# Designs tried in a protein design run: peptides against a protein of PDB entry 6FBK. Part 6

Target 1, 90 residues: chain A of PDB entry 6FBK
Amino acid sequence: EDTGVRVELAEEDHGRKSTIALRLWVEDPKKLKGKPKDNGAIEFTFDLEKETPDEVAQEMIESGFFHESDVKIVAKSIRDRVALIQWRRE

## One batch from the design tools (peptide; made by RFdiffusion4, then SolubleMPNN)

Design b1_p9_6_s2 (from b1_p9_6 with M1K K5R)
Fold by OpenDDE base, seed 5:
Structure b1_p9_6_s2 (fold): chain B 90 residues (1-90), chain A 9 residues (1-9)
Amino acid sequence: as target 1 above (90 residues)
Amino acid sequence: KREFRVTPL
């Protein structure tokens, strides 16, 4: 499903590290219930072994990037991209 | 604390 939030690799993934660099931005703001704080791309690292999309999304809320009501849509966006990356590593 | 870097689109 199209969440209106896009997530891509911020750097090339060689499949060696458990940590990857991601870039997240809003493509369709009308898919969100709240108004995002920024209109740029948010870059961050994600540990495939230790972290979860829900926890990272919550940290984005706490940082003020998104409204609390949009935590699940943000988490889903991250989860979907991570799943694709893990598939490519097989 | 997680670090977030914002870059213009």
Scores: peptide ipSAE 0.795, ipTM 0.954, DockQ to the pose 0.913
Fold by OpenDDE base, seed 1:
Order: sequence, then structure tokens, then C-alpha cells
Structure b1_p9_6_s2 (fold): chain B 90 residues (1-90), chain A 9 residues (1-9)
Amino acid sequence: as target 1 above (90 residues)
Amino acid sequence: KREFRVTPL
């Protein structure tokens, strides 16, 4: 349940756009197998209609933010927050 | 390439 990775809205969501601004950071590094490069918050946009948490997580790995072994936990963190946002929009 | 912006916690 707790991935150790926190994802929050970087801006207020009025439910009008398909794109949302997110902020992601490591809250509990013990939950990750690798060591994240930076100890900051990663801000990015996410298109609710065109993008998937798995692909975004892969892009974060490719950018060097996380170890490849943690792609699934990062993807889950994004997925869980996105689902919550979508549920609140309904 | 996707844009990622890192900010201090």
C-alpha cells in the first residue's frame, strides 16, 4: 500500500483540463531498492487521456531519477494518485 | 523528451 513515494498535485485541479501538474518525491527511501539521485521534488505534467503511469515511470528511470528495479513502485505511486484525482473529478 | 523540474523539498 505505502510505496514510500509521494505524489501530489502541483497546482489546483478544477477538473477542466486533461493535463495535470504533479509533484513526486521520496518519503521513505527504505521502500526503494535503489538510491534516488536527488532528494528533491520532481515536477511534471501528466495527460490523463494520452499518458500512462508506467511510461512516465520509465522516463524517470531513463532520466536517472530512480533505479530500474524501482520502476514498478514509481509507476504504482503515480497510478494511485492519478486514480484518486480521477475519482475526485467524478 | 519529457520535461522534469527538480525543486528542493
Scores: peptide ipSAE 0.794, ipTM 0.953, DockQ to the pose 0.913
Fold by OpenDDE base, seed 2:
Structure b1_p9_6_s2 (fold): chain B 90 residues (1-90), chain A 9 residues (1-9)
Amino acid sequence: as target 1 above (90 residues)
Amino acid sequence: KREFRVTPL
């Protein structure tokens, strides 16, 4: 499913570290229930072993980037990209 | 607090 939120690697992944750099932005705002705070790309690190997409999405909401009603769609976008990265590492 | 950096598209 297209969440309208795009997530990509912000750096090349050599599969050596548990931490990766991600870049997230809204591609289709119509998919969101709320209006995003910014229209730029959000860059952040994600620990594949310690962190979860839901927790990171919640932190984005607490920072004011997204409305609380969109926590699941944001988390899904992160989860989908992380899963793809994990599959490629195998 | 998690660090977020916002950059123009």
Scores: peptide ipSAE 0.794, ipTM 0.953, DockQ to the pose 0.910
Fold by OpenDDE base, seed 4:
Structure b1_p9_6_s2 (fold): chain B 90 residues (1-90), chain A 9 residues (1-9)
Amino acid sequence: as target 1 above (90 residues)
Amino acid sequence: KREFRVTPL
């Protein structure tokens, strides 16, 4: 499913740390119900062992990047990328 | 508060 939100590694992953650097941006704003704060790429760290996509997505909403109605699709975009990263590490 | 850094695409 195309969430309209893209998430990529902000740095090369050597599979050595539980924390990774991610970059998230809106590729297709029409997939979102609300209007994103800006049109830039949001960079942040994600702890593969302690954090969840839903919690991080919620923090993005609280920071004003996305409307609360889009928390689930934002979380999904993060989840999908994280899963891919985990699979490649194995 | 989580740190977020915004950069140009």
Scores: peptide ipSAE 0.794, ipTM 0.953, DockQ to the pose 0.895

Design b1_p9_6_s3 (from b1_p9_6, 3 letters changed)
Fold by OpenDDE base, seed 2:
Structure b1_p9_6_s3 (fold): chain B 90 residues (1-90), chain A 9 residues (1-9)
Amino acid sequence: as target 1 above (90 residues)
Amino acid sequence: KRKFIVTPL
């Protein structure tokens, strides 16, 4: 399902590192329950071996980017992109 | 804290 939140690689993935750079932004705010405080692109690193989308999404909420009611939709957007990246690495 | 870098779209 389209979460309205887009996540892309912020760098070229050569499949060598467990850590990747991601960029996340809201494309359709109507799909979120809360209202994001900002509408910029959020760049961050993600460790494919140690971190989970849910934990990162929670950190984004704690940082004030999203409302707590949207933690699952944000986590899903990250999860979907991470899964795609991992599938492409195979 | 996790580092988040925000830039305009």
Scores: peptide ipSAE 0.799, ipTM 0.955, DockQ to the pose 0.916
Fold by OpenDDE base, seed 5:
Structure b1_p9_6_s3 (fold): chain B 90 residues (1-90), chain A 9 residues (1-9)
Amino acid sequence: as target 1 above (90 residues)
Amino acid sequence: KRKFIVTPL
């Protein structure tokens, strides 16, 4: 499903670390219920063993990047990319 | 506190 939110690796993944660098941005703002505060690419690290997409999405909202009504769509975009990365590691 | 780095598109 196209969430309108794009998530990509911000660095090469050699498959050895539990942490990865991700970059997230809005491609289609019409798919969001609220209007994001800023329009840029958000770079962050994600621990594949300790963190969840829902927790990271909530932290983005607390930081003011997205409205709380869009927490699930943001979390899904992260989850989908993380799953893809994990599949490629196998 | 999580670190977020924002760059222009």
Scores: peptide ipSAE 0.798, ipTM 0.955, DockQ to the pose 0.923
Fold by OpenDDE base, seed 4:
Structure b1_p9_6_s3 (fold): chain B 90 residues (1-90), chain A 9 residues (1-9)
Amino acid sequence: as target 1 above (90 residues)
Amino acid sequence: KRKFIVTPL
């Protein structure tokens, strides 16, 4: 399902390292239960071997980017993009 | 803590 949250690679992925750079932003705010404070693109690194989408989403909430009620939708958007990246690496 | 870099859309 369309989460209304978009996640893209912030760098070219050559599949050589476990860490990737991602960029996340709200494309359709109506899909979220809360109202994000800022509306910019959030860039961050993600370790494909050690980190999980849920943990990163929770850290975004703790940083004030999203409301607690939207943790799962944010995590799903990250998970979906990470899955695509991993599929392309194989 | 995790580092987040925010840029305007």
Scores: peptide ipSAE 0.798, ipTM 0.955, DockQ to the pose 0.926
Fold by OpenDDE base, seed 1:
Formats: structure tokens, C-alpha cells, sequence
Structure b1_p9_6_s3 (fold): chain B 90 residues (1-90), chain A 9 residues (1-9)
């Protein structure tokens, strides 16, 4: 499913550390219920062992990047990319 | 507080 939100690695992943750098941005705003405050690429770190996509998504909402009604789509976008990264590490 | 760095697309 295309969430309209893209998440990519912000650094080369050598699969050696649990913390990775990610970039997240909106490619198709029509997929979101709310209107994002600003348009840009959001870079952040994600700990593969300690953090969850839902928690990070909630923090993005609290920071004002997305409307609360879009928390699930944002979380899914992060989850999908994290899954791909984990699979490639195997 | 989580650090978020925003850059233009």
C-alpha cells in the first residue's frame, strides 16, 4: 500500500549498529487526511532495538509535523522502511 | 525531546 509518505536511509547502513538515520517526507499529500504544516525532508535517528514506529510517529505529531488523524499512516511508513532495512540485514 | 532536522526538498 502506498502511504504517500516516503522514508529512506539518510546514511549508508552497514548493519553494525542498532541506531540508523532516516529521512521522511510527503510525496503524495492527497493520501493524508490533514495538511502538513511545512514541506521538507525530516531527518531523525531510530533505534531498531529500543524504539517503535508508533512512538516516533506520535512524537512527530506532537512536534506539529502532521495532523493527529495521520499518526497511523506515518507510523506505517516508518514501519515499512524499518522492516525492509531489517530484512536486508539478514 | 526527539531531535528532528528539516531540510528543503
Amino acid sequence: as target 1 above (90 residues)
Amino acid sequence: KRKFIVTPL
Scores: peptide ipSAE 0.798, ipTM 0.955, DockQ to the pose 0.939

Design b1_p9_6_s4 (from b1_p9_6 with R2K)
Fold by OpenDDE base, seed 2:
Structure b1_p9_6_s4 (fold): chain B 90 residues (1-90), chain A 9 residues (1-9)
Amino acid sequence: as target 1 above (90 residues)
Amino acid sequence: MKEFKVTPL
């Protein structure tokens, strides 16, 4: 389903590294329960072997980007994009 | 802490 949160590759992925560069932003704030802190694109790295969407989403909340009630929707957004990237690598 | 960089859309 549409989470209202967009996640895209911030850099080209050649499938060589275990880390990828991602860019995340809110496309439809009405899909979130809380109000997002910023209206910009959040850029970050994601380690495909060591990190999980849930833990990264939690760190975003701890950083104040999203309300705790939206941890699952943010995590899902990251998870779905990561899955697509991994599927494309195969 | 994980680093997050915010840039304008």
Scores: peptide ipSAE 0.788, ipTM 0.954, DockQ to the pose 0.924
Fold by OpenDDE base, seed 4:
Structure b1_p9_6_s4 (fold): chain B 90 residues (1-90), chain A 9 residues (1-9)
Amino acid sequence: as target 1 above (90 residues)
Amino acid sequence: MKEFKVTPL
């Protein structure tokens, strides 16, 4: 499923740390119910052992980046990318 | 709160 939200590594992942650097931005705003506040890329760290896509997505909404109705689509975008990164680490 | 850095596309 294309969420319209793109998530990529902000830094090269050598698979040595439990944290990764991610960059997230809206590629297709039509997929979102609300209008994103910023049109830039959001950079953040993600702790593979302690954090969850849903909690991080919620924090993004609380920070004003997305409408609360889009929490699940944002969380899915993060989850899908994290899964791919973890797969490459194997 | 978690830190989020916004950069231009």
Scores: peptide ipSAE 0.786, ipTM 0.954, DockQ to the pose 0.925
Fold by OpenDDE base, seed 1:
Structure b1_p9_6_s4 (fold): chain B 90 residues (1-90), chain A 9 residues (1-9)
Amino acid sequence: as target 1 above (90 residues)
Amino acid sequence: MKEFKVTPL
């Protein structure tokens, strides 16, 4: 499903580290219930062994990027991209 | 808190 939130690698992944650099931004704001405060690309690291999409999404909300009602859609966007990256590594 | 960097689209 198209969440309206896009997540891509911020740098090339050579499959050597447990952490990856990601970039996340809103592509279709109509898919979100709340209105994002900013419309820039959010860059962050994601630890494939220690972090979860849900926890990272929650931290984004606590940082003020998204409304709490959109936590699951943000988490899904991260989860889907992370899964794709992991599948390509194997 | 986790670090997030915002850049223009």
Scores: peptide ipSAE 0.787, ipTM 0.954, DockQ to the pose 0.924
Fold by OpenDDE base, seed 3:
Structure b1_p9_6_s4 (fold): chain B 90 residues (1-90), chain A 9 residues (1-9)
Amino acid sequence: as target 1 above (90 residues)
Amino acid sequence: MKEFKVTPL
C-alpha cells in the first residue's frame, strides 16, 4: 500500500548502531486527509530498540507537521521503511 | 520533545 509518504535513509546504514538517520517527505498529498504545512523533508533519528513508529508519528503531529487524522498513515510509512532496513541487516 | 529538522527537497 502506497501511503503517499516517503521515508529514506538520510545516512548510509552499516548495521552497527541501534540508531538510524531518516528523511521523510510527502510525495502524494492526495493520500492525506489533512494538508501538511510544509513541503520539505523532515530529518530525524530513529532508535530501533527504544522508539516506535506510532510514537514518532505522534510527535510529528504535536510538532505541527501533519493533521492528527493522518497519524496512522505517517506511522505506517515509518514502520514500512524501518522493517525494510531491519530485513537488510539480517 | 524529539528534534526534527526540515530541509528543502
Scores: peptide ipSAE 0.788, ipTM 0.954, DockQ to the pose 0.905

Design b1_p9_7_s1 (from b1_p9_7, 4 letters changed)
Fold by OpenDDE base, seed 2:
Structure b1_p9_7_s1 (fold): chain B 90 residues (1-90), chain A 9 residues (1-9)
Amino acid sequence: as target 1 above (90 residues)
Amino acid sequence: SKRKFIVKK
C-alpha cells in the first residue's frame, strides 16, 4: 500500500555494510493525518542489525518531523524499503 | 544520543 512517504537509498548499496544511508520525503501529504514539518528530504543512516523502523520513526516524531499519529505510516514506509533492500542483498 | 537527521530542500 502507498503510504505517501517515499524512502530511497541515499547511496549505492554494495551489501557490505550493516549500515545504509536513506532518504525519506513526503510525496502525498494527504495520506498523513498530521501536517509534516518539512517538505524536503530527510537523510539518515540505518543500522540493519541494530535498529528498527519503528524506533527510527519515533525519533523522527520526537524531532518534530511528523505528528505522533503518523508514526506507524512512517515506520511502514521505512520498513518496506528496508525489506526490499534486504531482499535484494540475498 | 540524538539521531542525526539531515534535511535537504
Scores: peptide ipSAE 0.733, ipTM 0.921, DockQ to the pose 0.827
Fold by OpenDDE base, seed 4:
Structure b1_p9_7_s1 (fold): chain B 90 residues (1-90), chain A 9 residues (1-9)
Amino acid sequence: as target 1 above (90 residues)
Amino acid sequence: SKRKFIVKK
């Protein structure tokens, strides 16, 4: 399902390290239950071995980027991109 | 520790 939240690599992935740089932004705000704080892109690193999409999504909520009701779709958007990146590494 | 988020507007 299209979450309306876009997640892309912020850097070229050569598959050499466990950490990747990601960029996340709202592409379709209608799919969110709440109204996001900003309309810009959020850049962050993600450790493929130690971190989870759910934890990162929760941290984004705590930082005030999204409403708590949208934690699931934010987590899903991250998860889907991370899965794709992992598949490409194989 | 808190995660570092960089906002690009």
Scores: peptide ipSAE 0.732, ipTM 0.921, DockQ to the pose 0.842
Fold by OpenDDE base, seed 1:
Structure b1_p9_7_s1 (fold): chain B 90 residues (1-90), chain A 9 residues (1-9)
Amino acid sequence: as target 1 above (90 residues)
Amino acid sequence: SKRKFIVKK
């Protein structure tokens, strides 16, 4: 499913670290219930062993980047990219 | 602690 939110690696992944750098931005705002608070890309680190997409999404809501009603769609976008990264590491 | 988010426009 297309969430309208894109997540990519902000750096090349050599599969050696548990932490990765990610970049997240809105491609299709029509998929979101609320209006994005900012335009552009959000860069952040993600610990593949300790953190979850849901927790990071909640932190983005708390930081004011997205409306609370969009927490699940943001979490899904992160989860989908993280899954791809982990699959490529195997 | 707050997570660091860097916005790139």
Scores: peptide ipSAE 0.732, ipTM 0.921, DockQ to the pose 0.842
Fold by OpenDDE base, seed 3:
Structure b1_p9_7_s1 (fold): chain B 90 residues (1-90), chain A 9 residues (1-9)
Amino acid sequence: as target 1 above (90 residues)
Amino acid sequence: SKRKFIVKK
């Protein structure tokens, strides 16, 4: 499912570290209930062993990047990319 | 603690 939120690797993944650098941005704002204040890309690290997409999405809401009603769609976008990265590592 | 987010425009 297209969430309207895009997540990509911000670095090349050699499958050696548990932490990865990600970049997230809104590609289709019509998919969101709220209106993001910023149109830029958000870069952050993600620990594949210790962190969850839902918790990171909640932290983005707390930081003011997205409306609270969009936490699940943001979490899904992160989850889908993380799953893809994990599948490619196998 | 607060997570570090870097905004790129």
Scores: peptide ipSAE 0.734, ipTM 0.921, DockQ to the pose 0.822

Design b1_p9_7_s4 (from b1_p9_7, 5 letters changed)
Fold by OpenDDE base, seed 1:
Structure b1_p9_7_s4 (fold): chain B 90 residues (1-90), chain A 9 residues (1-9)
Amino acid sequence: as target 1 above (90 residues)
Amino acid sequence: MKKEFRVIR
């Protein structure tokens, strides 16, 4: 499902680290219930062993990047990209 | 620890 939120690797993944660098941005704002504060990209690390998409999405909301009503759509966008990265490592 | 987010404009 297209969330309107795009997530990509911010660096090459050589499959050597449990932590990856991600870049997230809104591609289609009409898919969101709230209005994001910025039209830029958000770069962050994601620990494949310790972090969850839901927790990271919640941290983004608390940081003011997205409205609380969009936590699940943001989490899904992260989850879907992380899953693809993990599948590629297999 | 608070997670760090870097904004790229």
Scores: peptide ipSAE 0.761, ipTM 0.928, DockQ to the pose 0.862
Fold by OpenDDE base, seed 2:
Structure b1_p9_7_s4 (fold): chain B 90 residues (1-90), chain A 9 residues (1-9)
Amino acid sequence: as target 1 above (90 residues)
Amino acid sequence: MKKEFRVIR
């Protein structure tokens, strides 16, 4: 499912660190229930061992980037990319 | 600690 939210690596992943740098942005705002408050890309680190997509998505909501009704779609976007990165590390 | 987010426009 295309969430309309894109997540990519902001750095090259050598598979050595438990933390990765990610970049997230909205490609299709029509797929969100709320309106994103920023048109830019959001860069952040993600700890593969300590953090969860849901936690990070919730923190993005609290920071005002997305509406609370879109927490799950944002979390899914992060989850899908993280899973792909982890699969590629194998 | 609140997570840090950087906006790139």
Scores: peptide ipSAE 0.762, ipTM 0.928, DockQ to the pose 0.878
Fold by OpenDDE base, seed 3:
Structure b1_p9_7_s4 (fold): chain B 90 residues (1-90), chain A 9 residues (1-9)
Amino acid sequence: as target 1 above (90 residues)
Amino acid sequence: MKKEFRVIR
């Protein structure tokens, strides 16, 4: 399902390390309840073994990128991409 | 430690 938030790999994934670089940006602001403050892409690392999409989304909101009401949509966008990456590694 | 985020414009 389209969250209006896009997440992609910021680097090539060779499937060898547990940490990956991700890039996240708003593709459809109409899907969000809050107004995006920035039109830029957000780059961050994600540890496939230690971090969760929900916790990372919460920290992103605490950093002021998104409204608190959008935590679940942001978390879902990260989760969906991470799942695809893990499925490709199998 | 708080997670680091980089903004690319």
Scores: peptide ipSAE 0.762, ipTM 0.928, DockQ to the pose 0.874
Fold by OpenDDE base, seed 5:
Structure b1_p9_7_s4 (fold): chain B 90 residues (1-90), chain A 9 residues (1-9)
Amino acid sequence: as target 1 above (90 residues)
Amino acid sequence: MKKEFRVIR
């Protein structure tokens, strides 16, 4: 499903590090229940071994970027992109 | 530690 949230690599992935840089932004705000705080992209690191999409999404809510009701859609967007990156590394 | 997020405009 299209979450309306896009996640892309913010740097080239050479498959050597467990940590990657990601960029996340809202492409279709109609898919979200709440209004996002900013229309900009959010750049962050993601540790493939230590972090989970749900934990990172929750920290985005705590930082005020998204409403609590949208935590699962944000987490799904991160999870889907991370899965694609992991599949490319194999 | 709190995770860091950077906003790109």
Scores: peptide ipSAE 0.762, ipTM 0.928, DockQ to the pose 0.876

Design b1_p9_8_s1 (from b1_p9_8, 4 letters changed)
Fold by OpenDDE base, seed 3:
Structure b1_p9_8_s1 (fold): chain B 90 residues (1-90), chain A 9 residues (1-9)
Amino acid sequence: as target 1 above (90 residues)
Amino acid sequence: MKKEFKVIK
């Protein structure tokens, strides 16, 4: 399912580290209930062993990047990318 | 500590 939010690797993944660098941005704002103020991308690290997509999305909301009603959309976009990265590591 | 986010424009 297209969430309207895109997540990509911000670095090359050699499958050796538990921490990866990600870049997230809004590709289709119509999929969101809130209106993003910024059109930029958000770069952050993600610890595959310690962090969860839902908790990271919640911290993005708390930081003011997205409206609270969009937390599940943001979390899903992160989850889908992380799952894809994990599948490629196998 | 709160997670760090970097904005790229």
Scores: peptide ipSAE 0.740, ipTM 0.923, DockQ to the pose 0.859
Fold by OpenDDE base, seed 1:
Structure b1_p9_8_s1 (fold): chain B 90 residues (1-90), chain A 9 residues (1-9)
Amino acid sequence: as target 1 above (90 residues)
Amino acid sequence: MKKEFKVIK
């Protein structure tokens, strides 16, 4: 399912660290209920052992990047990319 | 601690 939000690695993943660098941006704003408040990409670290997509998405909402009604779509976009990264590590 | 988010424009 296309969330309209894209998430990719900000750096090459060698599968050695529990922490990865991610880049997130809006490709299709029509998929979001709220208007994205910023143009460009959001870069952040993600700890594969300690953090969850839902918690990180909630922090993005609290930081004002997205509307509260879009927390689930943001979380899904992070979750989907993290799953792909985890599968590639196996 | 609040997570750090860096905006790349």
Scores: peptide ipSAE 0.739, ipTM 0.923, DockQ to the pose 0.885
Fold by OpenDDE base, seed 4:
Structure b1_p9_8_s1 (fold): chain B 90 residues (1-90), chain A 9 residues (1-9)
Amino acid sequence: as target 1 above (90 residues)
Amino acid sequence: MKKEFKVIK
């Protein structure tokens, strides 16, 4: 399902390191239960070996980017992109 | 440590 939240690589992935740079932003705010704080993009690193989409999403909520009710859709958007990136590395 | 997030507007 489309979460309305888009996640893309912020840099080209050469598949050499466990850390990737991601950019996340809201494409369709109607799919969120709450209103996001900003309309910009959030850039962050993601460690494929140490971090999880759920934990990163939770930290985004704690940072005030999204409402707590949207933690799952944020986590899903990250998870889906990370999975795609990992599949491309194979 | 808290994760770092960079906001791009």
Scores: peptide ipSAE 0.740, ipTM 0.923, DockQ to the pose 0.880
Fold by OpenDDE base, seed 2:
Structure b1_p9_8_s1 (fold): chain B 90 residues (1-90), chain A 9 residues (1-9)
Amino acid sequence: as target 1 above (90 residues)
Amino acid sequence: MKKEFKVIK
């Protein structure tokens, strides 16, 4: 399902590092329960071995980017992209 | 440490 939140690689993935650079932004704010803080893109690293989409999403909420009610949709967006990246690495 | 988030506008 389309979460209205897009996540893409911010750099080329050569499959060599456990960390990847991601870029996240809201494409359809109507799919969120709360109003996002910014309409820009958020760039961050994601450690495939140590971090989870849920924990990273929670930190985004704590940073004020999204409402707490949207933590799961944000986490899903990250999870879906991370899964794709991991599948492509195989 | 808090995770770093960079906003690109």
Scores: peptide ipSAE 0.740, ipTM 0.923, DockQ to the pose 0.862

Design b1_p9_8_s2 (from b1_p9_8, 5 letters changed)
Fold by OpenDDE base, seed 1:
Structure b1_p9_8_s2 (fold): chain B 90 residues (1-90), chain A 9 residues (1-9)
Amino acid sequence: as target 1 above (90 residues)
Amino acid sequence: MKKEFRVIK
């Protein structure tokens, strides 16, 4: 499902490490209930073994990037991309 | 530690 939030690899994934670099940005702001803080992309690492999409999304909100009402949509966007990356690694 | 987020414009 289209969340309006896009997540892509910020680096080439060779499937060797549990940590990946991701880039997240708003593609369709109409899908969000709140207004995002900026129109840039957010780069961050994601540990496939230790971190969860919900926790990372919550930290983004605490950092002021998104409104708390959009935690689930942000988490879903991360989850969907992470799933695709994991499926490609198989 | 708080997670680091870098903004790219």
Scores: peptide ipSAE 0.749, ipTM 0.925, DockQ to the pose 0.862
Fold by OpenDDE base, seed 4:
Formats: sequence, structure tokens, C-alpha cells
Structure b1_p9_8_s2 (fold): chain B 90 residues (1-90), chain A 9 residues (1-9)
Amino acid sequence: as target 1 above (90 residues)
Amino acid sequence: MKKEFRVIK
């Protein structure tokens, strides 16, 4: 499903580190229940061994980037991209 | 520690 939220690598992944840099932004705000705080991209690190998409999404909500009702759609967007990255590493 | 997020406009 198209979540309306896009997640991409913010750097090249050489498959050597457990931590990757990601960039997340709203591509289609109509897919969200709330109004996003900003129209910019959010850059952050993601630890493939220690972090989960749901926990990172929750921290984004706490930081005020998204409405609490959109936590699951944000988490799904992160999960889908992380899965693709991990599949390419194998 | 709270996770760090950087906004790129």
C-alpha cells in the first residue's frame, strides 16, 4: 500500500554497518489523518539490530512531526524501506 | 537519550 510517506537512504549503503542513515518525508498528505508539522525531509539514523520502526515512529510523534493517529502509517513506511535494504544486503 | 531528528528544507 502507498502510505503517502516516502523513506530513502540518506547515504550509500555498503552493507558494513548496522546503522544506516534515512530520510523521510510526506509525499501525499491526503493519506495522513493529521497535518504534518513540516513539509521538509526528516533525516535520522536507524540501527538495524537495536531499533524498530514502531519505536522510531513513536519518537517522531513525541517530537511533534506527526499526529498520534498516524504512528502506524509512519512505522509501516520505515519498515518497508528497512526490509528492502536488508534484503539487498543478503 | 531521545533520538535526534534533523529537518532538511
Scores: peptide ipSAE 0.751, ipTM 0.925, DockQ to the pose 0.864
Fold by OpenDDE base, seed 3:
Structure b1_p9_8_s2 (fold): chain B 90 residues (1-90), chain A 9 residues (1-9)
Amino acid sequence: as target 1 above (90 residues)
Amino acid sequence: MKKEFRVIK
């Protein structure tokens, strides 16, 4: 499902580290309930063993990047990308 | 500690 939020690797993944660098940005704002004020990309690390998409998405909301009503769509976007990365490592 | 986010425009 297209969330309107895109998540990509910000670095090459050699499958050796438990942490990866990700870049997240809004591709289709119509899919969101809130109105993102920033038109840039958000870069962050993600620990495949310790962090969860829902917790990271919640911290993005707390940081003011997205409206609270969009936490699940942001979390799904991160989850879907992380799943693809892990499947590619196997 | 709160997670760090970097904005790239």
Scores: peptide ipSAE 0.751, ipTM 0.925, DockQ to the pose 0.867
Fold by OpenDDE base, seed 2:
Structure b1_p9_8_s2 (fold): chain B 90 residues (1-90), chain A 9 residues (1-9)
Amino acid sequence: as target 1 above (90 residues)
Amino acid sequence: MKKEFRVIK
């Protein structure tokens, strides 16, 4: 399902470390219930062993990037990309 | 620690 939020690797993944660099941005704001704070891309690290998409999404909300009503859609976008990365590592 | 987010415009 297209969440309107895109997540991509910000660096090449060699599958050697548990942390990855991600870039997240809104492609279709109409799919969000709230209005995103910024139109830029958000870069961050994601620890595949210690962090969860829900926790990271919640921290983005707490930072004011997204409305709380969109936490699940943001988390889903992160989860979907992380899953693809994990599958590619196999 | 609060997670660090960098905005790229």
Scores: peptide ipSAE 0.749, ipTM 0.925, DockQ to the pose 0.866

